# Ledger of designs, part 2: peptides against a protein of PDB entry 5KEZ

Target 1, 320 residues: chain A of PDB entry 5KEZ
Amino acid sequence: NVAIYNPFRPWWERYQPVSYKLCTRSGNEDEFRNMVTRCNNVGVRIYVDAVINHMCGNAVSAGTSSTCGSYFNPGSRDFPAVPYSGWDFNDGKCKTGSGDIENYNDATQVRDCRLTGLLDLALEKDYVRSKIAEYMNHLIDIGVAGFRLDASKHMWPGDIKAILDKLHNLNSNWFPAGSKPFIYQEVIDLGGEPIKSSDYFGNGRVTEFKYGAKLGTVIRKWNGEKMSYLKNWGEGWGFVPSDRALVFVDNHDNQRGHGAGGASILTFWDARLYKMAVGFMLAHPYGFTRVMSSYRWPRQFQNGNDVNDWVGPPNNNGVI

## One batch from the design tools (peptide; made by RFdiffusion4, then SolubleMPNN)

Design b1_p8_1_s4 (from b1_p8_1, 5 letters changed)
Fold by OpenDDE base, seed 1:
Structure b1_p8_1_s4 (fold): chain B 320 residues (1-320), chain A 8 residues (1-8)
Amino acid sequence: as target 1 above (320 residues)
Amino acid sequence: TLAPKLFV
C-alpha cells in the first residue's frame, strides 16, 4: 500500500493499495505463510480483509513511496506492479463533476465513482476481475479460509460474483476437498439509501451495521430503551436473515466515530458497557459473530472530534 | 494531507 507520512503512517493507509504483493507493515509473504500454516495446524482459520474496489487516493504523489517499494502513478492511473493502467478505472464512467461520490442516493455514483478520492477500479472488465481473482487465489493457495470484501457497497454485486466464480477451492491440506472460501461483504445499510444488503446475499454473508448501532442505544438506555426490548432481537428488529448476517459490536471505522452507528457504538473505551454488549452478542444465536481486538491511542478531542483518530496499530517490525 | 477512507 501507499506509505502516508502526513499524518505519520495512519491506519487507513492500509486501505490504499498500489499492488497485490503481500508486503506491508504487518509483515512479508513468508511471515504471512508461516502464520497461516501455524494457525491452520491448530484449527484457527484466517479470513483476509480484501481491498478490491479501488487502488490508492488520486492525490497521492507518484513514485515508490509504498510498503513494498513498488512504483505507482495515481495521476496517470499507472500501477505496473499489478499491472493496471488508465483503461482499468471508472474515470470515464463516473459522471460527477469531482469524480467522487457526491450523492449516496444515486446507486450508480456509489458504485462507479471514487470513494473519498480512491481510484475506482473498472470491475466490469474481465482483465480487472482476473487480476483480483489471481490475488485472492494466491491467498487461497497459501491456506486462507475466506475473505472480508472491503467496500462491497461500492461494487456491483454481479461484478463481485464474477470474481468469486474465478476462485479456487480451499487448500486441501487443511480443508475438505471442494470447499469454497467463506465470503462476507462489508455493506453499510442502515436504511434510507438505494443500495440494500439484500443485493449482495447471493455472494455470501453481509455485515449488519444495524446490530451494533441498535445494541449500543439499548445498553446505553438511550431514548428509554430497555434490555427487555431485545426479546425479538435479530429479524424481529428488521435485521437481515440470520444466515446472511455477520454481526459485531464495533469495527475499526465506527470505533473512531466514523461510518455507520455514530455515538451509539460501544467500544473498549466504555469497558463495562462494551463487555455487556459483547457478552450479549456471543450469547445470542443471531448471525455470525465477530469480536473486535483493537488498541489504545492518545485521543485528543477538538470540537467533538478526535484529531488522533488516524493513529495506527502498534508496530515493532520497523517503519517500512 | 489525504483524507482517510471513511465508510458511509
Scores: peptide ipSAE 0.077, ipTM 0.831, DockQ to the pose 0.505
Fold by OpenDDE base, seed 3:
Formats: C-alpha cells, structure tokens, sequence
Structure b1_p8_1_s4 (fold): chain B 320 residues (1-320), chain A 8 residues (1-8)
C-alpha cells in the first residue's frame, strides 16, 4: 500500500493499495506465511481484509513511496506491480463532474465512481477480476480461511460473484477437501439508501451495522430503551437473517465517529458499557460475532471532530 | 495529502 508520511503512517494508508504484494508495515510475505502456518496449527484461522474495490487515492504523488517499494502513478492510473493501467478503472464510466461519488441515492454512482478519491477498479472486466482472484487465491493457497470484502457496497454484487467463482478451495493441509473460503462483505445499510444488504446475500454474509447502533442505544438507555426490549433481538428488530449477519459492537471506522452508528456506538473508551455490550453479543445466538481489538490514541477534539482520528496502532517508527 | 477513507 501507499506509505503516507503526513500525517505520519496513518491507519487508513493500509486501505490504499498499489499492489497485491504481501509486503506491509506488519511484515513481508514470508513472515505472513509463517504466521498463518503457526495459527492454523493451533486451530486459529486467518481472515484477510481484502481491499479489492479500488487502488490508492487519485491525489497521491507518483513514485515508490509504498510499503514494498513498488512504483505507482495515480495520475496515469499506472500500477505496474499488478499490472493495472488506465483501461482498468471506471473513470470513463463515472458520470459525475468530480469523478467521485456525489449522490449516495444514485446506486450507479456509489458503485462506478470513486469513494473519497480512491481510484475505482473496473470490476466488470475479466482481466481485473482475474488479477483480484489471483491475489485472493495466493492467500488461500498460503492457508487463509476466508475474507472480509472491504467496500462491498461500492461493488456490483455480480462482479463480486464473478471473482468468488474463480477462487480455489481452501488449503487441504488444514481444511477438509473441497472447503470454500468464508466470505463476509462490508455493506453499510441503515435504510434510506438504494443499496441494500440483501443485494449481497448471494455472495456470503454481510455486516449488520444496525446491531452496534441499536445495542448502543439500549445499553446507554437512550430514548427510553430498556434491556427487556432485547427479548426479540435479531430479526425481530429488523436486522438481516441471522445466517447472513456478521455482528459487532464497533469497528475501526465507527470507533472514530466515521460511517454508520454515530454517537450510540460503544467502544473501549466507555469501558463498562462496552463490556456489557460485548458480553451480551457473545451470549446471544444472533449472527456471526466479531470482537474488536483496538488501541488508545491521543484524541483531540476540535469543533466536535477528533483531529487525531488518523493515528494508527502502536509502532516503531512506522513499523508495526 | 489525501483524507482518510470514509464510508457513508
């Protein structure tokens, strides 16, 4: 991915890929392979956060400022380490003046235009699908168990399916023969927008962002909410079917006030209430559960916004 | 520099 130095090595640089090389702030490919092997050998499975909707931001300077030293040029859409070129992006398909998503009520913009400047891959092209599948298959062959598909809301479900149809079975050294990768898709659907979680049910599980938002409201006793109202928690609260849901109290985005959930989201900053929410989630049978492991950073609020929301995990001069 | 990715 891109190496950002201003601010200094933010967490979000990891979501700006310039190649599919397994060479990051956390280590190289050999170290990753070693970790996957050691984890699998004790029954701990690895699920990769796969960033496949886009490459890096259009405004990032061209050069070799990346975690593996690969050259890239956002201006010319040149990513030779893949390789991608200008033919592999949706620049000509997006019809907005900026090239970015401007109206989230337009599903075509949401999927064909750039998410906050991130160069949008032409996932309708078999070439692009194949490059992504090769990346994911390399990970499968290493021994990962599945994937979180980042920014799935911004990809056409049919394009995701086409990629998934190219995937290998899981590595038979650790998984039963014929096993398929576990897939869950990050889709923010709080209602009111055209893109629905149900659009993605055919590809795997989806993130249920209503879960953390509503649970936070109940645990905080906002709006007269009571714990007794959780008697029909799950589908009874209008959530997606349990067998399609991945549930969580918080994630890295809404922990920082980004995306879905708002102020109701409970985090480790509210330790007592957070433990109550996580305990409830783990005790309740609805959905597939995900527990957050995060870190403290020096929050500084200016005009209601944390100016340090970019701060990444503890590191040694940028190396995790 | 580019602002962080935000999901809306």
Amino acid sequence: as target 1 above (320 residues)
Amino acid sequence: TLAPKLFV
Scores: peptide ipSAE 0.086, ipTM 0.840, DockQ to the pose 0.457
Fold by OpenDDE base, seed 2:
Structure b1_p8_1_s4 (fold): chain B 320 residues (1-320), chain A 8 residues (1-8)
Amino acid sequence: as target 1 above (320 residues)
Amino acid sequence: TLAPKLFV
């Protein structure tokens, strides 16, 4: 991914890829392979957060300022480490003046335009699908158990399916022969917008963002809500079917006040309420559960916004 | 929808 120095190595640089090389602030490919092996050998499975919707931001300076030293040029859409060129992006397909998503009520913009300036890959092209599949298959062959598909809302479900159809079976050193990768898709659907979670059920599980948002309101006792109202928690609250749901109290985005859920989201900053929410989630049978493990950072609120929401994990002068 | 990721 790109190495950002202003601000100094933010968490979100991880979501600006310039190659599919396995060299980041967390380590190199050999170290990753070693970690996967050690984890698998004790029954801990690895699921990779796969950033496949886009490459880095269009405004990032060209050069070799990346975690693996690979050259890239956002201005010319040149990513030779893949390789990608201008033919592999949706620039000509997006019809907005900025090239960014401007209206989330326009499903075509949501999928064909840039998410906050991130160069949008042309996933309709078999070449692009194949390069992504090669990346994911390399991870499968290393021994990962599956994937979180980042920004799935911004990809056409059929394009995702086409990529998934190219995937290998899981590594038979640790998984039964013929095992398929576990897939869960990040789709923000709180209602009111054209893209729905159900559009993605055919590809795997989907993140249920209503879960953390609604649980937060109940635990906070907003609008007179009570814990007793959770008797029919799950499908009874209008959530997706349990066998399609991945559920969580918070994630890295809404922990910082970004994305779905707003002020209702409970986080470790509200320790007592958060423990109640996580405890309830783990006790209740609805959905596949995900527990957040995060870190503290020096929050500084200005006009209601944390100006330090960019701060990444604890590090030693940029080294994690 | 708030963009999930704010990038500088």
Scores: peptide ipSAE 0.114, ipTM 0.870, DockQ to the pose 0.171
Fold by OpenDDE base, seed 4:
Structure b1_p8_1_s4 (fold): chain B 320 residues (1-320), chain A 8 residues (1-8)
Amino acid sequence: as target 1 above (320 residues)
Amino acid sequence: TLAPKLFV
């Protein structure tokens, strides 16, 4: 991914890929292989956050400022480490004036235009699908158990399926023969927009963002809501089917006030309420649970916004 | 309209 120094190595640089090389702030490929092996050997499985919708931001300067030193040029859409070129992006397909998503009520914009300036990959192309599948298959062959598909809302479900259909079975050194990767897709569906979580059920589980948002209101006792209302928690609250749901109290985005849930989202900053919410989630059978592991950062609010929401995890001069 | 992921 890109190495960003202003601000200094933010968490979100991880979501701006320039290659599919396994060189990051967290280590190199050999170190990753070692971790996966050690984890698998004790029954801990690894699921990779796969950023496959896009490459880095359109406005990032060309050069070799990347975690693996690979050259890239956003302006010319040149990512030779893949390789991708201008033919592999949706520049000509997106019809907005900016090239960015401007209207989230237009499903075609949401999927064909750039998410906040991130160069949008032409996932309709078999070439692009194959490059992504090769990346994911490399990870599968290393021994990962599956994937979170980042920004799935911004990809056509059929394109995702086409990629998934190219994937290997899991590594038989640790998984039963014929096992398929566990897939969960990040889809923000709080209602009111055309793209629905159900569009993605055929590919795997989906993130249920209503879960954290609604649980937050209940635990906070907002709007007169009571714990007793949780008797029909899950499908009874209009959530996706349990076998399609990945549930969580917070994630890295909404923990920082971004995306779904707003002020209702509980985080470790409200420790007691957060523990109650997480405890409830773990005790309740609905959905596949994900527990957040985060960190404190020096929050600095200006006009209601944390200007330090970019701060990444504890590190040694950028190395995690 | 949901707020997108913000990348500064």
Scores: peptide ipSAE 0.107, ipTM 0.860, DockQ to the pose 0.167

Design b1_p8_2_s1 (from b1_p8_2, 4 letters changed)
Fold by OpenDDE base, seed 1:
Structure b1_p8_2_s1 (fold): chain B 320 residues (1-320), chain A 8 residues (1-8)
Amino acid sequence: as target 1 above (320 residues)
Amino acid sequence: PRFPFAGL
């Protein structure tokens, strides 16, 4: 991914890829292979957060300022380490004046325009689908069990399916022959927008963001809500079917007070209430559960906003 | 940032 220095190496630089090389501040490919093998040997499976909707921001300077040193040029859409070129992006497909998503009530903009300036890949092209599939298949062959698909609401479900149809079976050294990768898709659907979680059910599970948002209000006793109201928790609260749901109390985005739940989201900063929420989630049968493992950062609030919400995880690998 | 937080 790109190396961002202002602010200094933020967490969100990881979501601005310039190649599909396994070389980041989290480690190199050999270290990753070692981890996957060691984990699989004791029954712990690995699911990769796959960023396949886009490459880096359009405003990032060209050069070799990336975690693996690969050259890239956002201005010319040149990513030779893949390789991608200007033919592989939705620049001509997006019809907004800025080239960015301007209206989230327009499903075409949400899927064909840039998410906050991130160069939007033309996933309708077989070439692009194949390059992504090659990346994911490399991970499958290493021994990963599946994927979280980042920014799935910004991809057409049919394009995702076309990529998934190119995937190998899981590595038979650790999985039964013919096993398919476990897929869950990040789709933020709190209602009121045209893109629905149900659009993606055919590809795998979907993140249910209503879960953490509503659970937070209940445990906080906001608006007179009581835990007894959780009697019909799940589908009874308007959530997606249990067999399509990936559920969580918080994620890295809403842990920072940004969208998809707002101030209702419980986090480790509210330790007692958070433990109650996580305990409830693990005890309740609805959905496939995900538990957050995060870190503390030096929060500094100005006008209700944490100006240090960019701070990335602790790292001892130096400047890479 | 990764997402337009005002729209989420």
Scores: peptide ipSAE 0.065, ipTM 0.811, DockQ to the pose 0.325
Fold by OpenDDE base, seed 4:
Structure b1_p8_2_s1 (fold): chain B 320 residues (1-320), chain A 8 residues (1-8)
Amino acid sequence: as target 1 above (320 residues)
Amino acid sequence: PRFPFAGL
């Protein structure tokens, strides 16, 4: 991914890929292989956050400022380490004036235009699908158990399916022969927008953002809500079917005040309430649970926004 | 994703 130095190595640089090489702030490919092996050997499985909707931001300077040193040029859409070129992006397909998503009530914009300036891959192309599949298959062959598909809302479900259909079975050294990768898709669906979580059920599980949002409201006792109302928690609250749900109290975006849930989202900053919410989630059978592991950072609020929301985890001069 | 605006 791109290496950003202003601000200094933010967490979100990870979501700006320039290659599919396994060189990051966390280590190199050999170190990753070692970690996966050690984890698998004790029954801990690895699921990779796969950033496959886009490459880096359109405004990032060309050069070799990347975690693996690969050259890239956003201006010319040149990512030779893949390789991608201008033919592999949706520049001509997006019909907005800016080239970015401008209206989230337009499903075609959401899927064909750039997410906050991130160069949008032409996932309709078999070439692009194959490059992504190669990346994911490399990880599968290393021994990962599955994937979180980042920004799935911004990809056509059929394009995702086409990629998934190219995937290998899991590594038989640790998984039963014929096992398929576990897939969960990040889809923000709180209602009110045309893209629905159900559009993605055919590909795997989906994130249920209503879970954290609603649970936060209940635990905070907002709007007169009571814990007793959780008797029909899950489908009874209008959530997706349990076997399609990945549930969580917070994620890296909404704990920083971004994305779905707003002020209702509970985080470690509200320690007692957060523990209650996480405890409830783990005790309740609905959905596949995900527990957040995060860190404190020096929050600085200006005009209601944390200007330090970019701060990544504790690191040694950028190395994690 | 990075700082999605959807759902706010």
Scores: peptide ipSAE 0.057, ipTM 0.814, DockQ to the pose 0.256
Fold by OpenDDE base, seed 5:
Structure b1_p8_2_s1 (fold): chain B 320 residues (1-320), chain A 8 residues (1-8)
Amino acid sequence: as target 1 above (320 residues)
Amino acid sequence: PRFPFAGL
């Protein structure tokens, strides 16, 4: 991914890829293989956060300022380490003046335009699908158990399916022969927008963002909500079917007060309430549960917004 | 999302 220095190595630089090399601030490919092997040997499975909707930001300077030193040029859409070129992006499809998503009520715009300047990959192209599949298959062959598909809301479900159809079976050293990768897709659907979580059920599980938002409201006792109302928690609250749901109290985005759920989202900053919410989630049978492991950062609120919401994990001058 | 984290 790109190495961003202003602000200094933010967490979100990890979501700006310039190659599919397994070479980041977390380690190199050999170290990753070692970790996956050791985890698998004790029954801990690895699921990769796969960033396949986009490459880095349009405005990032060309050069070799990346975690593995790969050259890239956002201006010319040149990512030779893949390789991608200008033909592999949706620039010609997006009809907004900025090239970015401007209206989330336009599903085509949400999927074909840039997410906050991130260069949007042309996932309709078999070439692009194949390059992504090669990346994911490399990970599968290493021994990962599946994937979180980042920004799935911004990809056409059929394009995702086409990629998934190219995937290998899981590594038989640790998984039964014929096992398929576990897929869960990040789709933010709180209602009111045209893109629905149900659009993606055919590809795997989806994130249920209503879960954390509604649970936060209940635990906070907002609007007269009571714990007793959770008797029909899950489908009874209008959530997706349990076998399609990936559930969580918070994630890295809404932990920072943005995206889905707003102020209702409980985080480690509200320790007691957070423990209650996580405890309830783990005790309740609805959905596949995900527990957050995060870090504290020096929050600084200005006009209701944390100006330090970019701060990444603890590091020593950029070294994790 | 309306308020995504992507940055530059």
Scores: peptide ipSAE 0.044, ipTM 0.815, DockQ to the pose 0.196
Fold by OpenDDE base, seed 2:
Structure b1_p8_2_s1 (fold): chain B 320 residues (1-320), chain A 8 residues (1-8)
Amino acid sequence: as target 1 above (320 residues)
Amino acid sequence: PRFPFAGL
C-alpha cells in the first residue's frame, strides 16, 4: 500500500493498495506464511481483509513511496506491480463532475465512482477479476480460511460472484478436501439508501450494521429503550437472516465516529457498557459474531470531530 | 482518508 507521512502513517493507508504483494508494515510474505502456518497448526484460522474495490487515492503523489517499494502513478492509473493501467478503472464509466461518489442515493454512482477519491477498479473486466482472483488464490494457497470483502456495497454483486467463482478450494493441509473459503461482505445498510444487504446474500454473509447501532441505543437507554426489548433480538428487530449475518458491536470506522452507527456505537472507551454489549452478543445465538481488538490513541475533539482519528496502531517510529 | 466521515 501507499506510505503516507502526512499525517504520519495513518491506519487508513492500509486501504490504499498499489499492488497485491504481501509486503506491508505488518511484515513480508515469508513472515505472513509463517504466521498462517503457526495459527492453523493450533486451530486458529485467518480471514483476510481483502481490498479489491479500488487502488490508492487519486491525489497521492506518484513514485515508490509504498510499503514494498513498488512504483505507482495515480494520475496515469499506472500500477505496474499488478499490472493495471487506465483501461482497468471506471473513470470513463463514472459520470459525476468530480469522479467521486456525489450522491449515495444513486446506486450507479456508489458502484462506478470513486469512494472518497480512491481509484475505482473496473470489476466488470475479466482481466481485473482475474488479477484479484490470483491475489486471493495466493492467500488461499498459503492457508487462509476466507475473506472480509472491503467496500462491498461499492461493487456490483455479480462482479463479486464472478471473482468468487474463480477461487480455489482451501488448502488441504489444514482443511477438508473441497472446502470453500468463508466469505463475509462489508455492506453498510442502515436503510434509506438504494443498495441493500440482501443484494449480496448470494455471495456469502453480510455485515449487519444495524446490530451495533441498535444495541448501542438499548444499552445506553436512549429513547426509553429497555433490555427487555431484546427478547426478539435478531430477525425480530428487522435484521438480516441469522445465517447471512456477521454481527459486531463496533468496527474500526465507527469506533472513530465514522459512518454507520453514529454516536450510538459502543466502544472500549465506554468500558462498562461495552462489556455488557459484547457479553450479550456472545450469549445470544443470532448471527456469526466478531469481537473487536483495538488500541487507545490520543483523541482530540474539535467541533465534534476527533482530529486524531487517523492514528494507527502502536508503533516504534512507524514500525509495528 | 478511507471512509466518508458522516454520521449514521
Scores: peptide ipSAE 0.070, ipTM 0.808, DockQ to the pose 0.364

Design b1_p8_2_s2 (from b1_p8_2, 5 letters changed)
Fold by OpenDDE base, seed 4:
Formats: structure tokens, C-alpha cells, sequence
Structure b1_p8_2_s2 (fold): chain B 320 residues (1-320), chain A 8 residues (1-8)
């Protein structure tokens, strides 16, 4: 991914890929292989956050300022380490004036335009699908158990399906023969937008953002909500089917006050309430649970926004 | 990195 130095190595630089090389702030490919092996050997499975909707931001300077030193040029859409070129992006397909998503009520914009300036891959192309599948298959062959698909809302479900259909079975050294990768898709659906979580059920599980949002209101006792109302928690609250749900109290985005859930989202900053919410989530059978592991950072609010929401995890001069 | 309006 791109190496950002202003601000200094933010967490979100990881979501701006310039290659599919396993070479980042967290280590190199050999170290990753070692970690996967050690984890698998004790029954801990690895799921990779796969950033496949886009490459880096369109405004990032060209050069070799990346975690693996790969050259890239956003201006010319040149990512030779993949390789991608201008033919592999949705330039011209997006019809907005800016080239970015401008209206989230337009499903075509959401999927064909750039998410906050991130260069949008032309996932309709078999070439692009194959390059992504190659990346994911490399990880599968290393021994990962599955994937979180980042920004799935911004990809056409059929394009995702086409990629998934190219994937290998899991590594038989640790998984039963014929096992398929576990897939969960980040889809933000709180209602009110045309793209629905159900559009993605055919590909795997989806994130249920209503879970954290609604649980937050209950635990906070907002709007007269009571714990007793949780007796029909899950589908009874209008959530997706349990076998399609990945549930969580917070994620890295809404923990920082952005994205789905707003102020209702509970985080470690409210330790007591957060523990109550997480405890409830783990005790309740609805959905596949995900527990957040995060860190404190020096929050600084200006005009209601934390200007330090970029701060990444504890590190040694940028190395995690 | 992310759109704060996404999903709102």
C-alpha cells in the first residue's frame, strides 16, 4: 500500500493498495506465512481484510512511496506491480462531475465511482477479476481461512461472485478437503439507500451494521429502550438472517465517529457500557460474532470531529 | 480512507 507520511503512517493507508504483494508495515510475506502456520497449528484461523474494490487515492503522488517499494502512478492509473493500467479502472464509466460518489442514493454511482477519491477498479473485466483472484488464491494457498471483503457495497455482487468462483479450496494441510473460504462482506445497510445487504447474500455473510447501532441505543437507554426489548434480538429487530450476519459492536470506522451508527455506537472509550454490549453479543446466538481489538489514541476534537482519527496502532517508527 | 457519509 501507499506509505503516507502526512499524517504520519495513518491506519487508513493500508486501505490504499498499490500492489497485491504481502509486504506492509506488519511484515513481509515470509513473516506472514510463519504467522499463518503458527496460528493454524493451534486452531486459530486467519481471515484477511481484502481490499479489492480500488487502488490508492487519485491524488497520491506518483513514485515508490509504498510499503514494498513498488512504483505506482495514480494520475496515469499505472500500477505495474499488478499490473493495472488505465484500462482497468472505471474512469469514464462514472458519470459524476468529480469522478467520486456524490449521491449514495444512486447505486450506480456507489459502485462505479470513486469512494473518497480511491481509484475504482473495473471489476466487470475478467482481467481485473483474475488479478484479484490470483491475490486471494495466493493467500488461500498460504493457509488463510477466508476473507473480509472491504467496501463490498461499492462492488457489484455479480462481480464479487465472479471473483469468488475463481477461488481455490482451502489448504488441505489444515482444512478438510474441499473446504471453501469463509467470506464476509462489508455492506453498510442501515436502510434508506438502494443497495441492500440481501443483494450480497449469495456471496457469503454480510456485516450487520444495525446490530451495533441498535445495541448502542439499548445499552445507553436512549429513547426509552430497555434490555428486555432484546428478547427477540436478531431477525425480530429487522436484522438479516442469522446465517448471513456478521455482528459486531463497533468497527474501526464507526469507532472514530464516521460511517454507520453515529453516536449510538459503543466503543472502548465508554468501557463499562462497551463491556456490557460485547458481553451480550457473545452470549447471544444471533450471527457470527466479531470482537474488536483496538487501542487508545490522543483524540483532539475540533468542531465535533477528532482531528487525530487517523492515528494508527502502537508502532516503532511506523513499523507495527 | 473512508467516507463519513457512507451509510448515513
Amino acid sequence: as target 1 above (320 residues)
Amino acid sequence: PYDPLRGL
Scores: peptide ipSAE 0.046, ipTM 0.798, DockQ to the pose 0.277
Fold by OpenDDE base, seed 3:
Structure b1_p8_2_s2 (fold): chain B 320 residues (1-320), chain A 8 residues (1-8)
Amino acid sequence: as target 1 above (320 residues)
Amino acid sequence: PYDPLRGL
């Protein structure tokens, strides 16, 4: 991915790929392979956060400032380490003036335009699908068990399916023959937008962002909410079917006070309430559970926003 | 970078 130095090595640089090389702030491919092997040998499975909707931001300077030294040029859409070129992006398809998503009530913009300037891959192209599948298959062959598909809301479900149809079975050294990768898709659906979680049920599980938002409201006792109202928790609260849901109290995005869930989201900053929420989630049978492991950072609120929400995990001069 | 308006 891109190495960002202003601000200094933010967490979100990981979501700006310039290649599919397994060479990052966390280590190189050999170290990753070693970790996967050690984990699998004790029954711990690895699920990769796969960033396949886009490459890096269009405003990033061209050069070799990346975690594996690969050259890239956002201006010309040149990512030779893949390789991608201008033919592999949706620039000509997006019809907004900026080239970015401007209206989330326009499903075509949401899927064909750039998310906050991130260069949007033309996932309708078999070439692009194949490059992504090759990346994911390399991970499968290393021994990962499945994937979180980042920014799935911004990809057409059919394009995701086409990629998934190219995937290998899991590595038979650790998984039963014929096993398929576990797929869960990040889709932010709190209602009010045209793109729905149900659009993605055919590809795998979907993140249920209503879960953390509503649970936070209840445990915080906002709006007169009571724990006793959780007696029909799950589908009874308008959530997706349990067998399609991946549930969580918080994630890295809404932990920072923005987006899906808003101020209701419970985090480790409110330790007591957070433990209650996580405990409830783990005790309740609804959905497939995900527990967050995060870190503290020096929050500084200005005009209601944390100006340090970019701060990444503890590191040694940018290296995790 | 994270879009604070994403999903709002």
Scores: peptide ipSAE 0.045, ipTM 0.801, DockQ to the pose 0.316
Fold by OpenDDE base, seed 2:
Structure b1_p8_2_s2 (fold): chain B 320 residues (1-320), chain A 8 residues (1-8)
Amino acid sequence: as target 1 above (320 residues)
Amino acid sequence: PYDPLRGL
């Protein structure tokens, strides 16, 4: 991914790929292989956060300022380490003036335009699908168990399906022969937008963002809500079917106050309430559960916004 | 960075 120095190595640089090389601040490919092997050998499975909707931001300077030194040029859409070129992006398809998503009520913009300036890959192209599949298959062959698909809301479900259909079975050194990768898709659907979580059920599980949002309001006792109202928690609250849901109390985005539930989201900053929420989630049989492991950072609020929401994991001068 | 319009 790109190496950002202003601000200094933010967490979100990880979501700006310039190649599919397994070479990041977390380590190199050999170290990753070693970790996957050690984890698998004790029954811990690895699920990769796969960033396949886009490459890096359009405004990032060209050069070799990346975690593995790969050259890239956002201005010319040149990513030779893949390789991608201008033919592999949706610039000509997006019709907004900025090239970014401007209206989330327009499903075509949401999927064909740039998310926050991130160069949007033309996932309709078999070439692009194949490059992504090669990346994911490399991970499968290493021994990962499945994937979180980042920014799935911004990809056409059929394009995702086409990629998934190219995937190998899981590595038989650790998984039964013929096993398929576990897939869950990040789709932010709190209602009110044209894109729905149900559009993606055919590809695998989806994130149920209503879960953390609603649980937060209940545990905070907002709007007169009580714990006793959780008697029919799950489908009874209008959530997706249990077998399609991946549930969580918070994630890295809404832990920083970034949408997807707003102020209702419980985090480790509210330790007592958070433990209650996580305990309830683990005890209740709805959905596939995910528990957050995070870190503290020096929050500084200005006009209601944390100016340090970019701060990444604890590090030694950029080295994790 | 985060898009404030995303997921609202």
Scores: peptide ipSAE 0.046, ipTM 0.796, DockQ to the pose 0.301
Fold by OpenDDE base, seed 1:
Structure b1_p8_2_s2 (fold): chain B 320 residues (1-320), chain A 8 residues (1-8)
Amino acid sequence: as target 1 above (320 residues)
Amino acid sequence: PYDPLRGL
């Protein structure tokens, strides 16, 4: 991914790829292989957060300022380490003046325009699908069990399916022959927008962002909400079917107070209430559960916003 | 990726 130095190496630089090489501040490919092997040998499975909707920001300077040292040029859409070129992006398809998503009520903008300036890959192209599949298959062959697909809301479900149809079976050294990768898709659907979680059910599970948002209001006792109202928690609250849901109390995005639940989201900063929420989630038989493991950072609030919400996780692998 | 405007 790109190396961002202002602010200094933020967490979100990880979501700005310039190659599919397995070398980041989290480690190199050999270290990753070692981790996957060691985990699989004790029954712990690995699911990779796969960033396949886009490459880096359009405004990032060209050069070799990346975690693997790969050259890239956002201005010319040149990512030779893949390789991608100007033919592989949706620049001509997006019809907004800025080239960015301007209206989330327009599904075509949401999927064909840049998410906050991130160069949008032309996933309709078989070449692009194949390059992504090669990346994911490399991970499958290493021994991962599946994937979280980042920014799935911003990809056409059919394009995702086309990529998934190219994937290998899981590595038979650890999985039964013929096993398929576990897929869950990040789709933010709180209602009110044209893109629905149900659009993606055919590809795998989807994130249910209503879960953490609503649970937070209940446990906080906002608006007269009571724990007893959770009796029909799940489908009874308008959530997606249990067998399609990936549920969580918080994630790295909404932990920082913006979008997908806002101030209702419980986090480790609200220790007692957070433990109650996580305990409830683990005890209640709805959806596939995900527990967050995060970190503390020096929060600094200005006008209600943490100006240090960019701070990345602690790192002992040096600045690479 | 982080987008404070999406899902609102």
Scores: peptide ipSAE 0.047, ipTM 0.795, DockQ to the pose 0.258

